# Peptides against a protein of PDB entry 3OGK, part 58

Target 1, 307 residues: chain A of PDB entry 3OGK
Amino acid sequence: ATPDRLSRRFPNLRSLKLKGKPRAAMFNLIPENWGGYVTPWVTEISNNLRQLKSVHFRRMIVSDLDLDRLAKARADDLETLKLDKCSGFTTDGLLSIVTHCRKIKTLLMEESSFSEKDGKWLHELAQHNTSLEVLNFYMTEFAKISPKDLETIARNCRSLVSVKVGDFEILELVGFFKAAANLEEFCGGSLNEDIGMPEKYMNLVFPRKLCRLGLSYMGPNEMPILFPFAAQIRKLDLLYALLETEDHCTLIQKCPNLEVLETRNVIGDRGLEVLAQYCKQLKRLRIERGADEQGMEDEEGLVSQRG

## One batch from the design tools (peptide; made by RFdiffusion4, then SolubleMPNN)

Design b1_p13_5_s2 (from b1_p13_5, 7 letters changed)
Fold by OpenDDE base, seed 2:
Structure b1_p13_5_s2 (fold): chain B 307 residues (1-307), chain A 13 residues (1-13)
Amino acid sequence: as target 1 above (307 residues)
Amino acid sequence: AKEYREELRRARE
């Protein structure tokens, strides 16, 4: 499909999702002129898709100019922007989006690659947005953004229900969790092991409605922080947790209402058996091969056809 | 920690 064909057929289009080529195509492994640029689409959106409120770019090349054009063209009509595994932009582009699209409800840049100039985009979002429902910069490497701005967003956006972040120290998000009263989903952060203070995170208070969770680098020492509300957990992302097979068994037994589990092969056949025994509401299971499997001598950390 | 996550991410792609 071409941009012009799209607008001619669907002039009243409200939602657009564009999927580019595999990630390898975006890192100079193939010529850049492969059609993965959003520029022609943004031009078409700006000129002819005046009712468009939701844009999802997946594995596309997105420049700051593209984002600026999109932001100015859609302004407060833009409710959803997802930059899913995109590249080519900087935080200046994000700043333009949040500056001009003050009523944005969903902002995602999960696994996108970008140049970080400053943290102004998140600050601007915090200062002006009250509509945000979903914020997702999971698996990104923002280093110049402030957890205080995230807290401000939580205080100002009463409909905020899902937040996925990068490597914020979880303790820096205490204020955020307190403010995010309606938060149902949280992923990311960073749990840092401290041998000298094993209970470092035990007093962490999570939002009362939290039921979808994926804490990065959560090990067995931190896992007990979930136990008080484990029964209400519906989705667990353990892909980047540091749990072994036995740890999986322990946690799964405490989550009888689990509907979605994402984890690594370390769960093993034993973990799958426990899952089947205790999680009768399970609807989706994703098991990926982890890097930790390389060199694991424990056979229990492998999923076979028996599991 | 970051290195571990990056390694896992690379394994997924």
Scores: peptide ipSAE 0.242, ipTM 0.872, DockQ to the pose 0.432
Fold by OpenDDE base, seed 1:
Structure b1_p13_5_s2 (fold): chain B 307 residues (1-307), chain A 13 residues (1-13)
Amino acid sequence: as target 1 above (307 residues)
Amino acid sequence: AKEYREELRRARE
């Protein structure tokens, strides 16, 4: 479909999701003019889609100008913006979004590639937004944003239920976790193993309602921090955890209410057996081939077709 | 660890 055709057919459209790059296509195989730019769509949104409140761009090229136009056109009517695996923008574009769309509920930049100029966008969001429910910049590299702003967001946004972040040191998020009283989902952060202080994370206090979790770089030494509330965990993202097969088994046994598991093939057939035994509520299982597969000496660290 | 994550991400694309 074309933007103009869409607006003619659905002038009252409230939610739009556009997918650019095909899943199976490598970037180098896609020509520059393949149609992955959001510009014509943003123009159409600005002019003709006056009721649009949710925008999801996946694998598209988005410029700061596009974001600025979108922000000004939809303003406080924009409730959801998802820049999912997009590229082409800077933090200036994000600043425009949060400046003009002060009632945004969902802001996602997961796996997007951008140029980071400063941390003003998160600060602006912290200073003025009270509506945020979902904040997701998982698998991004923001180096200039402040954990303090994230804490402020948690205090001010009472409906904040899901936060996924980049590589914040988890200990820097203590204030955030304390403030985020209604948080149900957290992904990201960075757990940094310290052989000299193996329990440096043990006193970490998580939000009481937390049930969907994915701590990046969590190893077996850090894993016990989950044990006090493992029974309430419903979703677990272990894709970027540093757990071996045995560690998976240990953790899974403690999560009888697990509904969604994402992990690598390091879980092995044994891990899958344990999963089947202890997690009777499991609805979704995602197993990815890990980069560590070839280096694993553990015979059970491989999922076979029998698993 | 970060490099590993990037490698995994690339493999998923």
Scores: peptide ipSAE 0.255, ipTM 0.877, DockQ to the pose 0.423
Fold by OpenDDE base, seed 4:
Structure b1_p13_5_s2 (fold): chain B 307 residues (1-307), chain A 13 residues (1-13)
Amino acid sequence: as target 1 above (307 residues)
Amino acid sequence: AKEYREELRRARE
């Protein structure tokens, strides 16, 4: 329950995961004693957990000073850092991490809220890291990072297997996909509809081993780009795709080896029937309520208790 | 589309 107790009990700890309170509470005035600040834990890590190589903070308050202390304390021994739905830091903190932890393998900031000062952290990562396996800033809002740095990372990190990004235009990632020869998972990006150019994305070439996908804002016009390798798809994240019920049915029928599906209620009972018929290897199904359900006129776009 | 994603995220919290 307390940092000091943890280090006394487990001085040789290699992996630590800490969970804070629900994110909604982080927007209010919170006292220091609520357990949401990582500061006391970072202090303990720095002083007493000298074998720690993996750190996962979920829904925690993390400052740049915390990140700087962690980075300097663990340096190249830090292999995994996950800032999962965290807040309170800027890109300066990220820069410190990638500057001092040059052998980091997993770096995650998924759904974290931060102040973006510049894109130096990604550039530094691109210039010096060759160990990266997982990079995840999914559902974040970076505007000052360069897709060219992402390409450099792919070129230099030959063990890179999973990349999740924010709203990069997918066409800007062509070089990245070409370089990322061992990439198995990609989520994010931005597919932007162009009525005048419906085939805008049809020439996209994905990494040959790609089998876990979540393309943001993918509509029915873009969906066919998946068809050439749909049979090798094992996981689909359609939460932020712009697919209707029938589009789901079309895609699902082409993914007989699908193991994990994440989507919205728009899949409907019909989509679930198709899923059951064609995806015999399905292991996990996540269906969330979509904001678009309020505008749905078709009953097929709703999952009932029968589904 | 971006606004929709944000709305969905907010609804999940």
Scores: peptide ipSAE 0.254, ipTM 0.876, DockQ to the pose 0.422
Fold by OpenDDE base, seed 5:
Structure b1_p13_5_s2 (fold): chain B 307 residues (1-307), chain A 13 residues (1-13)
Amino acid sequence: as target 1 above (307 residues)
Amino acid sequence: AKEYREELRRARE
């Protein structure tokens, strides 16, 4: 479809999702003819799609100018913006979005590649937004944003239910977790092993409604922090966890209400057996190949045809 | 451990 055709056919369109071509890696240095630029679509949105409140770009090139135009065109009418595996923008573009779209409810930039200039966008969001329900910059690398701004967002946005972040040290998010009273989903962060302080995370308090979780780099020493509310867990993302087969078995046994599991093949046939035994409500299972597969000598840590 | 974690991250990208 073309932008002009879309507006003619659906002048009252409220939600738009555009997908670029699948790529192994997203780079800015690609031919324009591949159809991955959002520019013509943003132009059409600005001019002709006056009821559009939800925009989802997947695997597309998005410039700061595109974001600025979109932000100014839709302003407080924009409720959802998802930059899913996109590239080409900087944090200036994000700043424009949060500056002009002060009633945004969903802001996603998961797995997007961008140039980070500063942390102003998150600060601006924290200072002015009270509507946010979903914030997702999972699998991104922000070094200049402040955990305090995330805490402020949690305090001010009472409908905040899902937050996925990059490589924040989990201990820096203590204030955030305390403030995020209605949070149901959290993914990301960084758990860092400290031989000198093995219990450094044991006093971490999670939001009471938390039921969808994916802590990055969680190992067997950190895993027990989940045990107090494991029965509440409905979704686990263990793709970036550092759990062995036996660790998977231990955790799974404590999650009888698990509905969605994402993990690596390290779960093994044994883990799958335990999963089948204890997780009767399981709806979706995603098993990926991980780096741990390479060089793993433990046959138990592999999923076979039997499993 | 950090190197391993980085490898896992890279593998997912």
Scores: peptide ipSAE 0.208, ipTM 0.866, DockQ to the pose 0.270

Design b1_p13_5_s3 (from b1_p13_5, 8 letters changed)
Fold by OpenDDE base, seed 3:
Structure b1_p13_5_s3 (fold): chain B 307 residues (1-307), chain A 13 residues (1-13)
Amino acid sequence: as target 1 above (307 residues)
Amino acid sequence: FKEYREKLRRARE
């Protein structure tokens, strides 16, 4: 569809999702008429879609100017912005969004590629937003944002239920977890093995309502931190965990209420059997093919077509 | 580990 056709047919549209081409196409010489740029859509939103409160761009090229125009056009009426695997913007664009859209409830930039200038966008969000429900910059590379701002957001946004972050050291998020009393979902962080301090994570206190979880680089030594609340876990993201087949079996057996599992081929047929046996509430299973061949001694880490 | 994660991400695309 074209922007103009959409607005003519649905002038009262409240939610819009646009999908671009695969990321590989973004490295080619792309003409302006390729359809991968959000610019013509942002123009149409600004002029003709004045009731739009939710915008989702997937695999689109988004400039700071596009974000600034969108922010000013929708202002506090914008409740959801998802920049899903997008590129072309900097943190200045994010700053514009959080500055002008102070009642935003969902802000996502998962797997987006951008230029990081500073951490002001997260600081601004922390200082002025009290409406945030979902914050997701999972699989991004921020080096200039502060865990303290994340803690402030948790303290001020009492409806905050889902947070996905990059490679923050988990121990730096202790204050965040304490403040995020209503948090149900957390993904990301970084668990770092320390031979000299094998139990450094065992005293982590998670939010009481936490039931959807994906800790990056979680190995078998860190996995026991989940055991106290494993029975309440409904969703696990193990895509970036460092668990072998046996570790999967151990964890799955402790999660009888699991509804969603995302993992790699390392789960194997054995892990799938255990999953079927213990997780009767399972609704969705995602198995990704991973480069599990490197350094994993687990010969069982293959899912057959029978599984 | 970061390199491994990037490998996985690339394989998914």
Scores: peptide ipSAE 0.191, ipTM 0.855, DockQ to the pose 0.409
Fold by OpenDDE base, seed 2:
Structure b1_p13_5_s3 (fold): chain B 307 residues (1-307), chain A 13 residues (1-13)
Amino acid sequence: as target 1 above (307 residues)
Amino acid sequence: FKEYREKLRRARE
């Protein structure tokens, strides 16, 4: 339970996952200073865990100093860094990581909160990394990073298989998709409806191996862009899609090899029936209560115990 | 759209 005890028991540890404040902390049930800082762990990693190549912090407070220390201590030995729902750092910390850990394969900061100073971290990653396999800054708000750097990463990292991004306009990622020849998973982006241009996205070309997908703000007008390769889709993230019950039914019928579906209760009992009928390979189903529950005038968009 | 996403994120917490 303490950093020093960990290193004494497992001096050759290769992978470490630390979980910070549980959901209960949101209700002020846990003191703010309770085990939330990664600092003592980073110190221990730097001094005593010399074989560590994978670090996963979940719901932890991480400072730029912590990231800098970790980066310098592990350098090219660090293969995986996941800052999962973390806070307390800036893009300077990310810059330190990508500057010193040039052989990093997995970089995740999904749902982390941070102060954005510039886009240098992604540019540095694009200029020097050729090892990246997984890049994930899903559900983040980067405004100063460039889609061109993402394209460069795709061109230089031949093993890049999974990319999850924030609210990039999807048309700005055309070059990225063309370069990412081995990409299997993509989540995020932004589909912006244009009433004057209903076919705005119909000419999008996706990577040939793409089979796990979650396009943000995809509505029924954009949904047909998936139809040419719907049969090869294995995972769909529709949590942030703008699909109604009928739209779900339409899409699901075209995805007979679907293994994982994540969506909101708007799928309804009807959507679940269609899912059961057409998706015989389904392994995991996640249904969340959507924020649209307050605005749902459509009774069909509710999942009952029947489904 | 950002507000909508934030509402969904909060609902997941």
Scores: peptide ipSAE 0.178, ipTM 0.854, DockQ to the pose 0.424
Fold by OpenDDE base, seed 1:
Structure b1_p13_5_s3 (fold): chain B 307 residues (1-307), chain A 13 residues (1-13)
Amino acid sequence: as target 1 above (307 residues)
Amino acid sequence: FKEYREKLRRARE
């Protein structure tokens, strides 16, 4: 499809999702004319797609100029922007989006690669947005944003139900969790094991409605913080948890209402057996090869064809 | 666990 053909055929389009090349195709090996740039689409959106409220770019090249044009063209009509595994922009582009799109409900930049100039974009979002429902910068490397802005967002956006973040120290998010009364999903953060203080995270208070969870770097020492509400967990993202096979078994047994599990090969055949035994509501299972595939202490941490 | 954490962090980058 081409931008001009799309607008001619669907002038009243409200939702657009564009997918770039598959991950197997490296951007540096792809000619410039392969269609990976959003620029011609943003131009078409600005000129001819005046009812567009949802934009999802996946594996596309997005510049700050593209984001600025999109922001100004759609303004408060833009409800959803997903920069899914995109590249080419800086935080200036994000700042433009949140400055002009004050009623945005979903903002995603999960696994996107960008240049971070400052944390102004999140601050601006915190100062002016009250509509946000989904905020997702999971698996990103923001270092200049403030957890206080995230707390402010939680306080002001009463419909906020899903937040996925980068490597914030979880203890810095205590205020956020207290403010995010309606939060159902949280992924990311950073749990940092302290051998000298094993109860470091035990007093964390999670939102009462939390049922979809993925705490980064959660190990067996931190895992017990989930036990009080494990029965209400419906989705677990364990891709970046530090759990071995036995830890998986322990946690899974406590999550009888689990519907979605994402984890690494470390779950093993044994973990899958436990999953089948205790999680009768399971709908989706994703198993990836993990960074811990080699050198695992637990020899059972492999999924075979029988698993 | 610290070693695994570093490996996982690298995998995310």
Scores: peptide ipSAE 0.142, ipTM 0.832, DockQ to the pose 0.193
Fold by OpenDDE base, seed 5:
Structure b1_p13_5_s3 (fold): chain B 307 residues (1-307), chain A 13 residues (1-13)
Amino acid sequence: as target 1 above (307 residues)
Amino acid sequence: FKEYREKLRRARE
């Protein structure tokens, strides 16, 4: 399909999702002639799709100019922007989006590759947005954004229910968690080992409604911070946790209402048995091969046909 | 675990 054909056929389109090339061609590997650039689509959106409020680009090349044009064209009518595994833009493009689209509800840039110039985009979002429901820059590398701005967003956005972040030190997010009273989902952050203070995370206070969680680099020493509310956990992302098979078993036993589990092969057949025994409401299970298969070995850290 | 966390981070990138 071409952009012009889409607009002619569906002039009242509200939501658009475009998919680029597979992973192997991601991040500046898409040829110009393939159609992996969003530019022609943004042009068409700007000119002819005047009711579009939701845009999802997946594995596309997106420039700052594209984002600027989109932002100015849709302005406060844009409710959802998902830059899903995209590349080609800088934080200036994000700044344009949040500057012009002040009523945006969903902003996602999960696994996108970009050039970081500054943290102004998050600051601008914090200063002017009160509509945000979903913020997701999971598995990104922001180094110049401030946890304080994230806290401000949580304070000002009453409907904020899902936040996924990069490698913020979790202790820097204490103020954010306190402010995010309606937060149901949190993923990311960074749990860092401290030999001198192994219990440094034990006093973390999570939002009362939190039920979907994925803490990066969570090990067995940090895992107990989940125990007080484990019974209300519905989704766990353990892909980047540092849990062994027995740790999985321990945690799973405490999550009887678990509906979605994402983890690595380290869960093993034993972990799957425990999962089947204790998590009767499980709806989705994702098991991936991880670095643990080649690094930290666990005797039961393999899923076989028996599991 | 520190070294392994770095491996996981790299895998995530």
Scores: peptide ipSAE 0.126, ipTM 0.829, DockQ to the pose 0.213

Design b1_p13_5_s4 (from b1_p13_5, 7 letters changed)
Fold by OpenDDE base, seed 5:
Structure b1_p13_5_s4 (fold): chain B 307 residues (1-307), chain A 13 residues (1-13)
Amino acid sequence: as target 1 above (307 residues)
Amino acid sequence: GKEFRERLRKARE
């Protein structure tokens, strides 16, 4: 489909999702004829799709100019923007979005590649948005944003239910968790083991409604922080957890209401058996091969055809 | 994203 054909067929379109093609190389290095640039679509949105509320770009090239045009064209009518595995923009583009789209409810940049100039975009979002429901920059690298701005967002956006972040030290998010009273989903952060302070995370207080969780680099020493509310957990992302097979078994046994599990092959056949025994509500299981299993021959945590 | 996370994971171990 072409942008012009789309607008002619569906002038009242409210939601648009565009998918580019996967590339082995950096997607910002693809040829122009690849069809991965959002520019022509943004032009069409600006001119002809006046009812569009939701935009989802997946594996597309998005420039700051594209974001600026989109932001100004849709302004407060834009409720959802998902830059899913996109590239080509900087934080200036994000700043434009949050500056002009002050009623945005969903903002996603998960796994996008961008140039970080500053943390102004998150600050601007914190200062002016009260509508945000979903914020997702999972698996991104932001070094210049402030956890205090995230806390402010949580305080001001009472409908905030899902937040996925990059490599924030989890202790820097204490204020955020306290403020995010309605948060149901959290992924990301960074747990850092400290031999001199093994229980530094034990006093973390999570939002009471939290039921979908993925803490990056959570090891067996940190895992007990989940035990008080493990029974209410519906989704676990353990892809970047540092849990062995037995650790998986321990945690799974405490999550009888688990519906979605994402983890690595380290769960093993034993973990799968435990999962089947204790998690009768399981709907989806994702198992990936982790680097730990590719490099460690001695790990028993392997999923076989038997499991 | 994944590469960055993997590097950090290795650094923790």
Scores: peptide ipSAE 0.070, ipTM 0.789, DockQ to the pose 0.116
Fold by OpenDDE base, seed 4:
Structure b1_p13_5_s4 (fold): chain B 307 residues (1-307), chain A 13 residues (1-13)
Amino acid sequence: as target 1 above (307 residues)
Amino acid sequence: GKEFRERLRKARE
């Protein structure tokens, strides 16, 4: 498909999703004629797709200029922007988006690679947006953004229901969780071990509607913070949790309403057995091979054909 | 992702 052909065929298009080539290929070789750049599409959007409100770029090359053009062209009509596993932009591009698209509802840059210049984009979003429903920069490396801005967003965006973040210390998000009264989904953060304060996370208060959760680096010592609301958990992302097989079993038994589980091979056949026994509403299961799969000494910590 | 798997490994150490 070509941009101009799309515009001619569907002039009233409201949603567009473009997929580029695999991430590995993008890093090593980017042919000009492969369609990896969003530039020609952004040009077409700007000129001819005047009703477009949702844009999803997956594995595409996106420049700051592209983002700036898109932002100015769609302005407050842009409701959704997903930079899914994209690269080529800096935080200046993000700043342009949030500056011009003040009614954006979904902003995603999950697993995108970018150059971070400052935290202004999140600050600008916090200062002017009240429409945000989904914010997702999961599995990204932001070092210059402020958790205070995230709190401000939660306070001002009453329809905020899903937030996925990078490696914020969870304790820095206490204010955010308090403000995010309607939050249903949270992923990311960082749970850090502190030998001198083993229960430093036990007093965390999560939003009352929270039912989709993935806390990064959660170990068995921190896992009990989920127990008070484990029965309402519908989705768990344990891909980056530090749980062993038995820990999985313990948690799974407490989540009878679990519908979606994402975890690593460490769950093992035993964990899968427990999952089948206690989670009768399970609809989706994702098991990834982790870097720790070779380090598992316990046979129960491996998923085999038995599970 | 691969990068975060590496961080996971480091976190286990």
Scores: peptide ipSAE 0.110, ipTM 0.833, DockQ to the pose 0.124; fails the geometry check
Fold by OpenDDE base, seed 3:
Structure b1_p13_5_s4 (fold): chain B 307 residues (1-307), chain A 13 residues (1-13)
Amino acid sequence: as target 1 above (307 residues)
Amino acid sequence: GKEFRERLRKARE
């Protein structure tokens, strides 16, 4: 499909999703002649798709200029922007988006590769947005953003229901969790094991409505922090947890209302059996071959044909 | 992602 054909056929288009070429390599290995640039699409959006409120770019090349043009063209009419596994932009592009699209509800940069210049984009978002429902920069490398801005967003955005972040120390997000009263989903953060203080996370208070979560680097020592509300958990992302087969079994048994599970093959056949036994409402299961393939402590942590 | 999986591997060591 071409941009011009799209606008001619659907001049009143409200939602657009574009998918680039599947990538197995790192973003920096993508050839320049790959052709996955959003530029011609952004031009078409700006000129001819004036009712477009939702844009999803997946595996595309996106420049700051593209983002700036999109931001100015759609302004407060833009409700959703998803830069899903995209590359080519900097935080200046993000700043333009949040500056001009002050009523944006969904902002996603999950697994995108970008150049980080500063944390101004998140600060600007915190200062002016009250509409945000979904914020997702899961599996990104932001080092210059402030957890205080995230807290401000939570305080000001009453409809904020889903937040996925990078490797913030979880203890730095205490204020955020307190402010995010309507939060239903949280993924990311960083649980850092401390031999001298093994219980440092046990007093974490999560939002009351939290039912979808994935805490990065959660090990068996931290896992008990979920037990008080395990019965209300509907989705678990354990892809980046440090749980062995037995740990999976322990947690799964406590989540009878689990609907979605994402994990690694460390769950094993035994974990799958436990899952089938205790999670009767399960709708989706993703098992990925993880990096722990070489370092498994439990030999049972392999999914066979039985699973 | 691949890079994050590598981080996971390192975290287990």
Scores: peptide ipSAE 0.053, ipTM 0.786, DockQ to the pose 0.136
Fold by OpenDDE base, seed 2:
Order: C-alpha cells, then structure tokens, then sequence
Structure b1_p13_5_s4 (fold): chain B 307 residues (1-307), chain A 13 residues (1-13)
C-alpha cells in the first residue's frame, strides 16, 4: 500500500500502524528508496488524514523533521505515538511531539535508537501534559532526563497506568512510585547490588495497584521486595532479571495469579514444573535463550522437552 | 537499547 492509496480509501482513518522491514534485511545500510522512511506517510497524514489520532511506526526511519511535521499537523488531536524500534531522530524530535501534542495519552519509543541532545522533552512533557496513560521508553538509553520529571508526570497525570523506563536507579524513582497512585505496570529501572547494604531496596514502596512489572537486574537479594504483593502480580518480565533457576521457582510459587511470564531459558524444566503447579491462570509464556544460558552445562538451567 | 541492557546485566553478574 502507498500513503495516497490509504488516504483515498480511508479518509477518516483514526489509527495507523506501519511496519518496516526487519533490521536483518538492512545490511547496515538504509537506501533512500527502501520504503522504510515515514516521511511520505507523515506527508499524507498531514494533508489527508485529518482524523488520525493514533500512529504506530515499527522499525521505521523517523527524522526530527518527520516528527515535527506530524506534531504540528495533528497537535492536540494526536493521542498515541509509538516509535517502536525506530531510528533516525533525536530528542529534538521528541521535544516537538510533546510541545505540540499536549494531550497525548500514549508515548512509546521502546527499543528505538536516537541521538540524545538533552532532557528537555521529558521536562516539557512534565510541565504541560495531564493526559498521559502510557509512557514507554523501555530498553532505551537516556542519560540526560531527570527522574524528577517522571515524578512530576506521575503527579499530574492521574490516569497514568503504565510506565516503562530505561536504567534509572530504582531508589531515584521513590518519589515517582509515591506519586503514581494508579500505576498498574512498571518495567525497567536498575537494581544495583550493594554488598555493604544488602537491604537498601527493602523499604521501597510500590504503587498499590501494581500488577505488571519487570525490574531490570533484579537478583535474588532484591527479589524479596516483590513478596508483599506477589499474589497480585499478573505479569512478570524477567528477561533482564538476574535470577537463577531456584530463584525463579521461589518467585513463581509466590505468584499464583500470574497470567504472563517472560523469562530466559534459565527458568529450566524445574521452573516450568513449578510454574505449572502454582500458576493455574497462566495465559502466555515467553522463553528466550539468553546469552548467559549459552553453553550452560546445568540441565536445570535449560528448558527441554520435559518441561 | 536491548543490547546495552544485556551488556549491563552481564557486567553486574
């Protein structure tokens, strides 16, 4: 399909999702005629898709100019923008989006690659937005954004229910968690082991409605912070957790209402057995073969046909 | 990105 064909057929389109080619097909080159650029689509959106409120770009090339054009064209009518595994833009593009689209509800840039110039985009979002429901920059590298702005967003956006972030130190998010009273989902952050203060996270207070989470780099020493509300956990992302097979068993046993589990092969057959025994409401299971499981000789740390 | 997180995870171990 082409942009012009789409607008002619569906002039009142509300939601658009575009998928680019898999990265493996790029061969480290992005030809101009590849079709992976959002530019022609943004042009079409600006001119002919005047009711569009949701845009999802996956594996697309997105420039700051594209984002600026989109932002100005849709303004406060834009409710959802997902830059899913996209590249080509900087934080200036994000700034344009949040500056012009002040009623945006969902902003996602998960696994996108970009050039970070400053943290102004998050600050601007914090200063003006009260509509956010979903904020997701999971698996990104932002070094210049402030956790204080995230806290401000939580305070001002009463409908904020899902937040996924990069490698913020979890203790820097204490204020955020306190403010995010309606938060149901949190992923990311960074748990850092401190031998000198093993319980530095034990007093961490999570939002009362939190039921979907994935804490990055969570090890067995930090895992107990979940125990007080483990029974209400419905989704766990353990892809970036530092849990061994036995740790998985311990945690899973405490999550009888678990519906979705994402983890690595380290869960092993034993972990899967425990999962089957204790998590009767499980709907979805994702197991990845992580790099740390490559070449492992421990059968307990491997998923086999027995599991 | 994802690769960065993976590297950091390994560094923590």
Amino acid sequence: as target 1 above (307 residues)
Amino acid sequence: GKEFRERLRKARE
Scores: peptide ipSAE 0.069, ipTM 0.791, DockQ to the pose 0.121

